# Ledger of designs, part 45: peptides against a protein of PDB entry 3T6J

Target 1, 375 residues: chain A of PDB entry 3T6J
Amino acid sequence: PIVESYIGFIESYRDPFGSRGEFEGFVAVVNKAMSAKFERLVASAEQLLKELPWPPTFEKDKFLTPDFTSLDVLTFAGSGIPAGINIPNYDDLRQTEGFKNVSLGNVLAVAYATQREKLTFLEEDDKDLYILWKGPSFDVQVGLHELLGHGSGKLFVQDEKGAFNFDQETVINPETGEQIQSWYRSGETWDSKFSTIASSYEECRAESVGLYLCLHPQVLEIFGFEGADAEDVIYVNWLNMVRAGLLALEFYTPEAFNWRQAHMQARFVILRVLLEAGEGLVTITPTTGSDGRPDARVRLDRSKIRSVGKPALERFLRRLQVLKSTGDVAGGRALYEGYATVTDAPPECFLTLRDTVLLRKESRKLIVQPNTRLE
Target 2, 372 residues: chain A of PDB entry 3T6J as posed
Amino acid sequence: PIVESYIGFIESYRDPFGSRGEFEGFVAVVNKAMSAKFERLVASAEQLLKELPWPPTFEKDKFLTPDFTSLDVLTFAGSGIPAGINIPNYDDLRQTEGFKNVSLGNVLAVAYREKLTFLEEDDKDLYILWKGPSFDVQVGLHALLGHGSGKLFVQDEKGAFNFDQETVINPETGEQIQSWYRSGETWDSKFSTIASSYEECRAESVGLYLCLHPQVLEIFGFEGADAEDVIYVNWLNMVRAGLLALEFYTPEAFNWRQAHMQARFVILRVLLEAGEGLVTITPTTGSDGRPDARVRLDRSKIRSVGKPALERFLRRLQVLKSTGDVAGGRALYEGYATVTDAPPECFLTLRDTVLLRKESRKLIVQPNTRLE

## One batch from the design tools (peptide; aimed at target 1 E11 A83 E207 R267)

Design b2_p18_3_s4 (made by RFdiffusion4, then SolubleMPNN; from b2_p18_3, 15 letters changed)
Fold by OpenDDE base, seed 4:
Structure b2_p18_3_s4 (fold): chain B 375 residues (1-375), chain A 18 residues (1-18)
Amino acid sequence: as target 1 above (375 residues)
Amino acid sequence: MTGVVEPPESGAYKVVFE
């Protein structure tokens, strides 16, 4: 088998300031069969990057073809086992040297197992569809999240010699219509500038890219979905995200006004964006469970994903990228923290919903490793 | 960056070497 590994100070999720990496590592075996799907995605990446809702000037100047491999993890040492990885985490290196993507295939396989009777917060008529397409939709989302999410966008930089990596005279900020007014100076990084929101903000951008691009027929075709199946994969992917946004409330600590998990915060932000879009796209309804205790239902109107959801996400995603590219920390923080705020304000009453989420919480998930043999 | 779409459910890795 082909063995891959990495080890070192890589992910900064456990640093409150998003700067210091946690020491982690894995050893994995390449799954050649599953890697083929991601190779097809890579082959289309340059074209798909053009579908993202920002000007080419806000995208990497040179497309660097990344590797994307599906891995079966033998061992993973860290605070959490991811579904996918994009490395390195330094944006400057990503845009100048390239990057590597991996999908942790056996992690995903475990995640695909869902018991209908334990599936919370969905309408009964969505449960079977959700169970059927959760796995396939995850493959799509992870692939897009890593490759075209984390693998997209440009940071505007002025180097130590005063040179810019963009044309100050011609590049226009699509949000303001003006020339670029801010950038990263020598020694400044994404993490150093955006600090406490950097990790979650980037995850939110990557998740948003996944949702946005999963609507593209070419993406679905790459993963082998057409017609009604493709539409079901789209629906379930979006439904999973809005459900995840509700579930995310578990990871919010009201007393400290903070989030304990970057991806969950990101998913909550996306939920807020889609709720703000209105028009009945997303509805969260408090209910009473069969046990007589509080429950809730999340409904996503399939017919409004493209008409209401996509435009809302497009605008939001563009803003995320523009603020990231320009190093506009004030604007970025205002935007992101605005959506990340959890209150008990109507109509959603998120703090009350959090109590419901906690009430319906499942036991902590465990992954046992390794389970390997030679044949 | 590390992407976590959803926390894995309880289970075990299964890797077969051929």
Scores: peptide ipSAE 0.023, ipTM 0.564, DockQ to the pose 0.221; fails the geometry check
OpenDDE base, seeds 1, 2, 3, 5: peptide ipSAE 0.017, 0.019, 0.017, 0.019; ipTM 0.580, 0.580, 0.602, 0.627; seeds 1, 2, 3, 5 fail the geometry check

Design b2_p18_4 (made by RFdiffusion4)
Pose (drawn by RFdiffusion4):
Structure b2_p18_4 (pose): chain A 372 residues (1-112, 116-375), chain P 18 residues (1-18)
Amino acid sequence: as target 2 above (372 residues)
Amino acid sequence: PAPRGPSTAGTYYFSPGT
């Protein structure tokens, strides 16, 4: 459509329980030139789903070209203006017929060297160079194969299923599936507090995982003297964001105040656990004399260590999502999402520095439409 | 088929320092 639109109580992020949605609406025009660069990603999107750490039976049944667009926003009502979105928010529809992927083009043109804190003098160079371009990649993957992948196991009214039971097996355990989503049950209705953050974490992780693929970069025009940087800046940005996320964590209430930032911190912790000097947090000192920190990500160890930690992570997340296993999902997540002062990081002590170097986000003014 | 209920919307937000 020339004009793209949508509205309702949709994104569930701001419900302390995680079910009730917050009202919004948007009207934006579809840009053509930048969209083809996405529809390309849609065309070859079919294969990639099978590169995911879980078998094809643990994935959605068919596939689709649901849609991927680039929208210049006219009116976005509500609290915020996301960079990209995958909707509608009803999973059943995501699997049965389809969904849509939205990359808002003109919001980007808004959001783009001393404020590059927690990096090094190198780094921030590659950051300034490849952040914008890589942003499209991470978004495309986050939206398309982030939530585009995965399958829900649901018990329909009668004792039957939405799948064949005897032929499905859990790679982690080896047994046959003993858990699932029953009638009326949904992602938010079960995982609740964690559902948003958990699902987002899975999407971003698939983001990096498939951001390691030559083909996607060929779609975005990155290879050779190019294919490096963008991938690096992407991962580096992910680990840095994992650091900045401490600001949005409330230690007194042992509670996270966001899904994305918490998810990013979790991915950071998983990478730190992979160890092998791949990632480091150093309690440095800023030129101003105050405290500070430098995030160190060895790029040569990206495929040899980090990737395994990823596909094992995604495999677990997805496995627990399909069977709808909350116990394992939480125990696997809230454990990773835990914030403590234990070394050799001391995140409780780092959080202060994160707050000192903290940033306050900008404001996006919007135009109106007068009736003549 | 009719949906059972809503679920989390997949959104992407800018990271600080962008």

Design b2_p18_4_s1 (made by RFdiffusion4, then SolubleMPNN; from b2_p18_4, 7 letters changed)
Fold by OpenDDE base, seed 1:
Structure b2_p18_4_s1 (fold): chain B 375 residues (1-375), chain A 18 residues (1-18)
Amino acid sequence: as target 1 above (375 residues)
Amino acid sequence: MKPRGPSPTGVYYFDPGF
């Protein structure tokens, strides 16, 4: 088998300031079949980047072809096990030197192991479809999230010599219609500027890229889906995201007004964006379970994903990128924290829903290191 | 450009919410 590994101070999720990495390492074996799909995605990446909802001036000047591999992890050392990885985490290096993407395929498989009777917050009619397509849709989402999410976008920079990596006279901010008013100065980074929201904000951008680009037929074709199957994968991917946004409430601490998990906060933000879009796209309905206790159902109108969901996500994703590119911390924080706010205001009553989420919480799955042998 | 400090942008984290 082909073995891959990495080790070092990599992820900063445990740092309140998003700056210091936690020591992490893994040993894994290449999954050739899934890697081939990611290779096709890489081959299409330069073209797919043009489908993202920002001007080319806000994208990398030169596309750097990354590696992308699916791995079956044998051992993982760290506080959390990722489903996907995009490294290095240094934005300047991603822009100038390139990056590598990894999908931890067997980690994803663990996430897929859900019993129908224990699947919470979905309509009965969606459960079988969800179970069937959760895995495939997640593969698509992770691939897009890593490669075209974390791997996309340009930071506007003024270097130590005062030179800009963009034309100040010609580049226009698509949100304001004005010339670029802010940028990263020498020594400033995404993490240093956006600090407490940097992790969750970037995860939200990457997740949004996944949802947005999964609508593209070429993406689904790369993963082997066409026709009705492709539409089901799209539906389940979006359904999974809005469900995750509800589940995310577990990781909010009302007393501290704080989120304890960056990805879950990101998913809640996306839920809020899609709820704001209205028009019956997403509906959360409080119910009573068979046990007589509170429950809830999330409904996503499949027919409104492209007509309502996509435009809403497009606008939001463009705003995320523009604010990121320009280093506009004030605007970025206002946007992101606005959607990340959890109140008990109607109609959603998210704090009440949080109680329901906690009540229906399943036991945390334990991931156990496997035993392996050579055949 | 010289390498800068790490960023939190590298992982699609596994969580019980999915």
Scores: peptide ipSAE 0.041, ipTM 0.643, DockQ to the pose 0.673
OpenDDE base, seeds 2, 3, 4, 5: peptide ipSAE 0.034, 0.035, 0.036, 0.031; ipTM 0.625, 0.610, 0.628, 0.631; seeds 2, 3, 4, 5 fail the geometry check

Design b2_p18_4_s2 (made by RFdiffusion4, then SolubleMPNN; from b2_p18_4, 8 letters changed)
Fold by OpenDDE base, seed 1:
Order: C-alpha cells, then sequence, then structure tokens
Structure b2_p18_4_s2 (fold): chain B 375 residues (1-375), chain A 18 residues (1-18)
C-alpha cells in the first residue's frame, strides 16, 4: 500500500482570529480507484478554472498542477477529522509554489451511513435518492471544493518594493466597473486582513465553487456520471447543501451571536443566498413530526437549479472572489455577515428553526480506528 | 497577531448530521 501522512500546525478553525494553526496529524493509505478520478479532475483543472465567474485577471497568472489523492485514514489526531484537505494553508505559497489535495475517503463513507428513518428535514420522496447519491455527490463536492475552490483565485498584492502583481491601469473590478481601489500590502494575508470571518468566508467560497462547477457536464463525466445519474448527483449535491444550511443552526450560539463551526456557517450563508434567489428554488416548511413535536422540511426545486440557483450563486461567488482579491474587508464583512446573521424574522424564522434542529439532533457518531490487513 | 497563518482548507469536518 501507498502510505501518506502529514503533521504540524495546520488548520486554524480553533483560533478566533483564524491565524494560528492547531497541531494535527494523520496516517492514511491511498485509495487508487478514487484517486484516479481526482487525477482526471486535476488534468481538467486549468480549463475548469476558466468556468469560474470572475475575469482571468482575478485568477492565478499561472496554473500550478497539484497532486490530488483519495486516502483511507488509519489514524487522525486533531480536534476534528476533515473529509478533504488542501495544503499548504498559506495563500502566497499556493500561488507561487503549488499545493496538494487529499480526500479522506473513509471519513466520507462513515458520513454516508445514513438510516432512512433517521434522515431529518427531507421530503419522503427525496430520502431514497438522497441516500443513494449522497456519497457520490460528496466525492464531487470535495474534489471541486479543494482543487478549484481553495485552489482558485488571485490576491492583488503590492510588494515591499511597491510593485503590483496586476496592471492598475487595465484591470477592472467587475462589480464596480472601476479600476482596482484596494489590494494586499506587503505582509498582509487573507487571514490577517479578514480575521474573524476569514475561515468561514473561504469555506463558503470553496463550497460555492463546488455547487457552481458540479453543474458542468465535464465535471460529472470525470466522476463517471452521465444522463439521469448526473442530474441526480447535481440535485442531491445541492439538496445536501441546503439541508446542511439548516443543520448548521446547531452550531450557532444566539446568546453570543457566534458561530462555532466555520463550514457550517458557510453552509448557512449559501442557504440564505439560495433562499434570497426566491422563485420557489428553496423552501423550508415547519411541520409536526410523528411524535407530535416540531419538525421541518427542506425542498429544492430541481428544475430551478440552473435557471434560478446558478445565477444567484454566480453573482454571489463572483462577489466573494472580487472582495477577496482586492482585500476589501469592509465590503467582504458586510456581504458575508449579512448572510450569516441569524434572526427569527419571517418567513424562515431561523431561531425557531434552530430549536427544531436541536430537538431533532442525533447522537454524535464516534470515529473508530479501522483494522487493516494485507490480502 | 502574526501576519502569516494557515487558512482553512478542510472541506468538511465529520458531522453525523451532515
Amino acid sequence: as target 1 above (375 residues)
Amino acid sequence: MKPYGPSPTGVYYFDPGF
């Protein structure tokens, strides 16, 4: 078997300022079959980056081909076990030196083990489809999230000598129609500038890239999906995201106006974006469970993903990237915190829904180290 | 505050509810 490992101060989710990494480590074995799909995705990455909804001037000047491997984790040491990883976490190094992506395949597999009777917040008609395609859709989402999410976009920088990595005279901000008015100065980074929102904002951008690009036939083909299967994978991926946005409310603390999980906050933001799109794309309906207690249902209109969802996500994702590239913290914070705000305002009444989410919460699964054998 | 630090790169923490 091919063995992979990493160790060090890696993820900053536990740092309130998103700057200091937690000490982590894993040992894993390469899953060759899934790795082959990610290799095909890598081979298409340069072309797929052009499909992202920002001008080439906001994309990396040079594409650096990364490694992408699916791993079966033997052991993972840290406060949480991820399903996917993009390293290094330094944006400057990603742009100049390159990066590596990994998917922790057996972590995803554990997450896929959903009992139909315990699957919350979905319509009955969606449950079987969701169970069938949750795994495959996650593979697609993780691949896109890591490779083309975290791996995309350019930061506009003025170096210590005063030189810019972009043409100030010709580069136009697609949101304003004006020349670039802000950038990163020497010593400034994504994390240092955006601070408290940096982690969740970046996860939101990466998740949005996943949803946006999963609509591309080439992406689905890379993962082995065509025709009706491809459409089902798309539907379940989007359905999973909007459901996750509801589930995310568990990780909000109303008393502190604080989010305790960056990815969950990101998923809630995406839910809010898609709800704002309107036109019946996403509907959350409070219900009563069979036990007589509060419940809810999330509906996603499959027929409106491309016509309503994609344009809404496109505009949002472009705005995320432009604000990130230009280091516009004020604009970025206003945008992101606006969507991340949790109130009890109608029609959604998210604080009330939070109570429902907590009521329907299942016990946390325990991740147990697997046995390994040579055959 | 140190100007350099790791950005988030994990796509999904394991969540049994997700």
Scores: peptide ipSAE 0.031, ipTM 0.618, DockQ to the pose 0.470
OpenDDE base, seeds 2, 3, 4, 5: peptide ipSAE 0.026, 0.031, 0.026, 0.031; ipTM 0.602, 0.625, 0.628, 0.573; seeds 2, 3, 5 fail the geometry check

Design b2_p18_4_s3 (made by RFdiffusion4, then SolubleMPNN; from b2_p18_4, 8 letters changed)
Fold by OpenDDE base, seed 3:
Structure b2_p18_4_s3 (fold): chain B 375 residues (1-375), chain A 18 residues (1-18)
Amino acid sequence: as target 1 above (375 residues)
Amino acid sequence: MKPRGPSPTGVFYFDPGF
């Protein structure tokens, strides 16, 4: 078997400022069958990047073909186990040396192993479909998230010599219609500028890329889905995201007005964006469970994903990228924290829903090292 | 490792949120 591993100070999610890495490591075995799908995605990546809702001037100047593999993890040492990874986390190295993408396939399998009777906040009519397609939709989402999410977008930079990596005279901010007025100076990084929101903001961008591009037929074809199956994968992927946005409330601490998990905060933000789109796209309804205690249901109107959801996500995703590219921390923080704010305002009453989420919280999952053998 | 220029977030991974 092909064995992959890494070790070191890699991920910075535990740093409040998103800069200092946690020491972690893994040992994994390549899943060749699943890797083939991601290889096809890589082969289409340069073309798919053009489908993202920002001008080419806001995209990386040159695409460096990355490696992308599906891994079955034997051991992962760290505070948490991701479903996918894009490394290195240094932009300079990504630009000059390239990057590696991995999907942790057996970690994903654990994530979607929920039993039907324990599946919270979904309509009964959606549960079987959700169970059937959650895994495949995760593969799609992770692939897009890592490769085309984290792997996309350009930062406007003035280097130590005063040179710009963009044409100041011709590049136009698509949101303002004006020339670029802000950029990263020498020594400034995404994390240093956006600080406390950097990790979650970037995860939100990457997740949004996944949702947005999963609507593209070529993506679904790459993963082997056509016709009704493709539409079901799309639906379940979006449904999973809006459900995750509700579940995310577990990771919000009202007393401190902070989030404890960057990805879950990101998913809540996306939920808020899609709720704001209105038109019956997403509905969260408080209910009473069979036990007489508070419950809730999330509904996603499948027929409105493309007509209502996609345009809303497009606008939001473009704004995320433009603010990121230009290093506009004030604008970025205003946008992101606005959607990340949790209040008890109607109609959603998110603080009340949080109580429901906590009440319906599942037992913490344990990740156990598997046995393996050579055959 | 030292970032030379502007770097994206120091973390690039998908957490399924379990």
Scores: peptide ipSAE 0.030, ipTM 0.604, DockQ to the pose 0.362
OpenDDE base, seeds 1, 2, 4, 5: peptide ipSAE 0.026, 0.026, 0.031, 0.029; ipTM 0.609, 0.615, 0.596, 0.605; seeds 2, 4 fail the geometry check

Design b2_p18_4_s4 (made by RFdiffusion4, then SolubleMPNN; from b2_p18_4, 8 letters changed)
Fold by OpenDDE base, seed 4:
Structure b2_p18_4_s4 (fold): chain B 375 residues (1-375), chain A 18 residues (1-18)
Amino acid sequence: as target 1 above (375 residues)
Amino acid sequence: MKPRGPSPTGTVWFDPGF
């Protein structure tokens, strides 16, 4: 088998300031069969990057073809087991040297396991569809998240010699219509500038890319979905995200006004963006469960994903990228923390919903390390 | 300039709630 591994100080999710990496490592085996769809995604990556809602000037100057491999993890040492990885973490290296993507296939398989009777917060009419397409939609989302999410965008940099990696005279900020007014100086990084929001912000950008690009027919074709199946995969992917945004409340600590998990914070932000879009796209309804205790239902109007959801996400995603590219920490923080704020304000009453989420929370999955043998 | 040694890994997609 083809063996892949990594080890070192890698992810900074456990650092509140996003600066210090946690020591992590894995050993995995390449799943050749499952890598094929990701290889096809890579083959389309350069074109799909052009579909992202920012000017080419805010994208990498040169497309660097990445690796994308599906891996079956044999051992994983770390605080959390991801479903996908994009490496390296440094944006400057990503844009100048390239990157690698992996999908942790057997981790995804664990994530796919869903029991209908335990599935919370969905309408009954959506449960079977959700169960059917959760796995496939995850494949799509993870692939896009890693390759075209984390693998996209440019940081505007002034180097130690004073040279810019962009044309100051011609590059226009699409949000302001003006020339670029801020950038990263020598020694400044994404994490150093955006600090406490850096990890979650980037995850939010990547998740948003996934939702946005999964609407593209070519993406679904790459993953082998057409017609009604493709539409169902799209629907379930979006539904999963909005549900995740509700579930995310488990990871918010009201007393400390902080989030304990970057990805979940990101998903909550996306939920807020889609709720803000209005027009009945997303509805969260408090209910009473069969046990007489509080419950809730999330509804996503599939007919409004393209008409309402996509434009809202487009605008939001563009803003995320522009603020990231320009190193506009003040603007980025204002935007992101605004959507990440959890209050009990009507109509959503998120703090009240949090109580419901906690009441209905499921036990975390136990992932045991597999073994392999030569036969 | 590439850092010496193996490059650090990038951001991770992780779903603690799914």
Scores: peptide ipSAE 0.036, ipTM 0.635, DockQ to the pose 0.374; fails the geometry check
OpenDDE base, seeds 1, 2, 3, 5: peptide ipSAE 0.035, 0.035, 0.032, 0.033; ipTM 0.659, 0.630, 0.622, 0.642; seeds 1, 2, 3, 5 fail the geometry check

Design b2_p18_5 (made by RFdiffusion4)
Pose (drawn by RFdiffusion4):
Structure b2_p18_5 (pose): chain A 372 residues (1-112, 116-375), chain P 18 residues (1-18)
Amino acid sequence: as target 2 above (372 residues)
Amino acid sequence: SVEFTSDAQAPAGTYYPP
C-alpha cells in the first residue's frame, strides 16, 4: 500500500504484568527505493529459518512473504516511535497466515564522538562508520527472523493438538514433549513479566546469529573489506548496550524497567560466560578523572566461541517457548538477568558509572495535516 | 484502510536503538 497504517492497544511493554497493551496508532507512507533492499531479504528469507538451532518441526509450519517495508512516518501517536516493528501482536496469526515487518525509514535519518562512552579510540571509528548501515541489518533480522521464526505448541479444545506429538522431541532432554500452551493461553498470559524481555532477547540473538551470514551482508551490500567491520560493530554494539542496560535496572526492587535493555544485558552476560577473553569490562578512568569503563570485544574469537554460546542459547529459548515452559524459561532467564556485585565485573558497582555517563534520549517533533 | 487491534497477546516486536 502507498499509505501504511495501524492502531489499537498493541505493544504490551508497559503493563507491570505484561498483558495489557498500550494504545497507539500510526500513518506513514511506503518508500519504494529502500524497500526493494528489504523485499530481497524476504525472497531468500525461507532458507534461513532452517539454519536456526532447532529442528524444522520446532519451527512454524509453512512460511510467508508477510511483508517488509521502509516507511516514512507521518503520524505516530503514543509514547514512542520504534525503529522497526513486527505485527499484529497475535502469535496465532503469526503462524497461521502471517505477520508484517516494518522498518521506518525517516526515523532513522533523525538518530545518528565523545558520547561514544565505554568504547576505545579505535572502535568508535568503526562505530561511526558502520553503525548506521549495520542498523538496517540488525533491524531486518530482528523483525523478520526475530519473531518470524519459532512455533507455539497449543492444545486445541479437544485432546488433539496443533501438531504430531509422537514425532516431536526436545534436544535438551530427549523425551517427548510434556508441556504446551493450552486453550486461551498466550505468550504474555504465561511468561508475563518476562515474556516481552525474553522474546526480544531471542529476536536480537537471532539478529547477531544470522548477522554472521555472508548472504545477508550480500543483500545489504557488505563483503570483503566490508563484511568485517559491520558484523564487528554490530556485536560490539550489542555488548556495549548490555553494559548501558544497567541504568534501566532497579536493584532495590530487583526489577528491570525495560525488555530490550534487560535482554541486551542478558546476551552480554551469556557472552561473558562463554569466556575465553572474548569479552571484558575494565574499571578504567575517564580523561575527566571520574570513574569509567572500557568494553573489550576480541573480534577474532567471534566464530570460535561467541557463536556457540548464541545457538545454544537460542536453542534453549526456543525449546522452552514452544512447550511454553515457564519454570525453565525463568530459571534460565532470571538467572542470566540477575544483577550483583560479584567480580570480576561487579555490575552493582558498574551501574553507578553507567549512570554517571548516562544519556537522556532526544525528542522527535512531528508534523500535522491541515484540511483546506 | 486502517487495521485495528483491541488488546495484546504478545509483544509487538519493536526495536529501539541503544

Design b2_p18_5_s1 (made by RFdiffusion4, then SolubleMPNN; from b2_p18_5, 10 letters changed)
Fold by OpenDDE base, seed 4:
Structure b2_p18_5_s1 (fold): chain B 375 residues (1-375), chain A 18 residues (1-18)
Amino acid sequence: as target 1 above (375 residues)
Amino acid sequence: SVTIETGSTAPAGSFYPD
C-alpha cells in the first residue's frame, strides 16, 4: 500500500488567536480508486476557479495544479479527525508554491452513518432524500471545499522591499469601485491579521465556495450525477448546510459569547446569510416533538436555491474574499461577527433554538483506530 | 492544513453534520 503521513504543529483551531498550532499526526493509506475521482475535479479546477464571484485579480496569478488524494486513516493523533485537508496553511505559500488536498475517506464513511429515526430537524418528506444523498453530497462539498475553497483566492501583499504582488494602478476593489487601499505587509499572515476570526472565517469561505460551485453542472458531472440526481444532490447539499447551521448552536457558549468550533460557527454564519436573503428560501420552525418536548424543522425551498440563495451567497462570498484579499480586518470582523452573533431576537430566537438543539443532541461519536489485513 | 472536521476527542470538538 501507498502510505502517507504528516506530523507537527499543524492546525490552530484551538488557539483563540488562530495562530499557534496544535500538535497533530496521522498515518494513512492511499485509496487509489477514490483518489481517481478527485483527480477529475483537479482536471477542471482551473476552469472552475473562474466561476468564483471575484475578479481574476483577486484570484491566484497562476494556477498551480494540486494533488488530491483520498486517504484511509490508520491512526490519527490530535483533537479532531478531519474529513478533508488542504495544506499548507499559509495562503502565501498556497498561491506561490502550490498545495495538496486530501479526503479522509474512511472518516467520511463514519460521518455518513445516519439512522433515520435519529435524524433531527428535517421534514419527514426530506429525510429519505437526505439519507440517500448525504454521502454523495458530502463528497461534492468536501472536494469543492478543499480544492476550490481553501485552494482559491489571492492575498494582496507588499513585500519587505516595498514591491506589490498586484498592480496598484489597475486593480479595482469590486465592492468599492476604488483602487486597493489595504494589503498585507511583510510578516503579516491571514492568521496573524484576522486572529480570532481567521479560522472560522476561512472555513466559512470554503463552505460557501462548495455551496456556490455545486450549482455548476460540470461539478455534478465530474462526480457522476446528472438530471434529477444532480438536482437532488444540490438540494441535499444546501439542505445539509442550513441544517448544520442550526446544529451549530450546540457549539456556542452564550455565557462566554464564544464559539467552540470554527466549522460550526462558519455553518451558522451561512445559515444567517441565507435567512437574511428571505423570500422563503430558508425557514426554521419551532415545533413540538412526539414526546411533547420542543423540536424544530428546517425547510429549504428547492425552487429558490438558484434565484434567491445563489445571489445572496454570491454577494456574501465575494465580500469575504475581497476583505480577505485586502487584509481589511475591520471590515472583515464587522461582517463576520455580525453574522456570527447569537441572540434571542425574533423571528429566529436562536438562543431558544439552541435549547432545542441541546435537547435533541445525539450522543457523541467515538472513532476507533481501524485494522488492516491482507486479502 | 485546513480541514473539514468530522470528529473530535475534545469537548468542543466538531462533527461533519449528521
Scores: peptide ipSAE 0.026, ipTM 0.697, DockQ to the pose 0.097; fails the geometry check
OpenDDE base, seeds 1, 2, 3, 5: peptide ipSAE 0.021, 0.020, 0.023, 0.022; ipTM 0.653, 0.638, 0.625, 0.650; seeds 1, 2, 3, 5 fail the geometry check

Design b2_p18_5_s2 (made by RFdiffusion4, then SolubleMPNN; from b2_p18_5, 9 letters changed)
Fold by OpenDDE base, seed 2:
Parts: sequence; structure tokens; C-alpha cells
Structure b2_p18_5_s2 (fold): chain B 375 residues (1-375), chain A 18 residues (1-18)
Amino acid sequence: as target 1 above (375 residues)
Amino acid sequence: EVEVQESSTAPAGAYYPD
């Protein structure tokens, strides 16, 4: 078998400033069968990057074909085990040297396991579809998230010699209609500039890329879905994200006005974006459970994903990228923290919903280290 | 002895599922 490993101070999610990496390591075996789907995705990456909602000037100048592999984890050391990884975490290196993507397949398999009777916050009619397609939709989302999310976008940089990696005279900011007014100076990085919001912001961008691009038939075809199946995968992927946005409230600490989990914060932000889109796209309804205690239901109107959801996400995703590319920390913080704010304001009453989320909290899943044998 | 890890932790790594 092909064995892959990495070890070191890699992920900075536990650093409030997004700078210091946590010690992490894994040993994994390549899953060749699952890797084939991601190889096809890589083969289409250059074309799919063009589908992202920003000008080519905000995308990498040169496409560098990355590696993408599905891995079955044998052992993982760290505070949390991810489902997908894009490394290195340095945007400049991703831009100039390339990157590697991995999907931790057996971690996803654990995440796929859902008991219908324990599935919270979904309409009864959606539960069977959700259970059926959660796994496949996760494969799509992870692939897009890593390869085309983390792997996309350009940082505008002025090097130590004063040279720009973009044409200052011709590149136009699509949000302002003006020339580029800000960029990264020598020594400045994404994490150093955006600091406390950097990790969650980037995860939000990557998740948004996944939702946005999963709407493309080509993407679904790569993963082996066509017709009604493809549409169901799309629906469940979006539904899962909306549900995750509600579940995310578990990881918000009201007393500190702080988010404790970057991905969950990102998912909450996406939920807020889609709620803001209105038009009945997303509805969260407080209910009473069979036990007489508070409950809630999330509804996503399938028919409005493309007509309402996609445009809303497009605008938001473009803004995320533009602000990231230009190093506009003030604008980026204003945008992101605005959507990340949790209040009890109507109609959503998120703080009240948080109480419901906590009340309905599912038991934590445990990942058990697998073993291998020689045959 | 099998090592058991929590599947969901607060400060997660790269792409942490819900």
C-alpha cells in the first residue's frame, strides 16, 4: 500500500491570532478507488476555477496541478481529526509552488453515520434523503472545499523590491470599480493581516466555493451523479450546510462573544447569508418536540437554490475573495463579523435557538483508530 | 488497546464535518 504521513506545527485553528500551529500528525494509507474521483476533479480544476465569481485577475496567474488523494487514516495525533486537508497553509506557497489535497475517507465515513431517530432539526420528509445522500454530498463538498476553495484565489503582493504581482493600472476591483488600493506587503501574510478572523474567514470562503460549484453538472458527473441523483446530492449538500449553520450555535460563547470553532462559525455565516437572501429559501421554525421541550426545523426550498441561493452566495463569495486578495482587513472584518454576530434579534432569535441547539445536542461521535492486517 | 478520539472538537483542523 501507499503510505502517506505528515507531522509538525501545521494548523493554526487553536491560535486566536491564527499564527501559531498546533502540533499534528497522521499516518494514512491511500485509498486508490476513492482517489480516482478526486483525480478527475483535479483534471477539471483549471476549467472549474473559471466558474468562480471573480475576475481572472483575482485568480492565480498560473495553474499548478495539485495532488489530490483519498486517505484512510491509520492514526491521527491532534486536537481534532479533519475530513480534508489542503497544504501548505501558506497562501504564497500555494500560489507559487502548488499544494496538495487530501480527503480523509474513513473520517468522512464516520461522519456519514447517522441514525434517523437522532437526526435533529430536519423536516421529516427530508430525513431519508439526507441520510441517503449525506455521504456522497460530503465527498463533493470536501473535494471542492479543498481543491477549489483553499486552492483558489490570488493575493495581491508587492515584493521587497517594490514589484507587484498584478498590473496596478489595469486590474479593477469588481466591488468598487476602482483600481486596486491595497495589497500585501513583503512579509505580510493572510494570517498576519486578518489575524483573529483569518481561519474562519478562509473556511467560509472554501465552504462557499463548495456550495457554489456543486451546482455545476460537471462536478456532479465527476463524482458519478447524474439526473435526479445529482439534484438530490446538491439539495442535501445545501441542506446540510444550512443545518450545520444552526448546529454551529453550540460553538458560540455568548458571554465572551466568541466562536470556538472556525468551521462552525463559517457555516453560521453562510446560514446568515442564505437567510438574508430571503424569498423563502431558508426557514428556521421553532417547534415543540414530542417530549414537550423546545425544538426547531430547518427548511430549504430546493426550487430556490439556483434562483435565490446561488446569486446570494455568488455576491458574498466574490466579496470574500476581493477583500482577501486586496488585504482589506477593515472591509473583511466588517463583512465577516457582521454575519458572524449572534444576537437574539427577531425573526431568527439565534440566542434562543442556541438554547434549543444545546438542548437537542447529539452525543459526540468517537473516532476509533483502525487497524491493519497483512494478507 | 484502541485509541479513541473525539470526532468533534471546538478548534478544529482542516475541513471538520458537522
Scores: peptide ipSAE 0.144, ipTM 0.624, DockQ to the pose 0.161
OpenDDE base, seeds 1, 3, 4, 5: peptide ipSAE 0.089, 0.091, 0.066, 0.076; ipTM 0.586, 0.626, 0.589, 0.562; seed 3 fails the geometry check

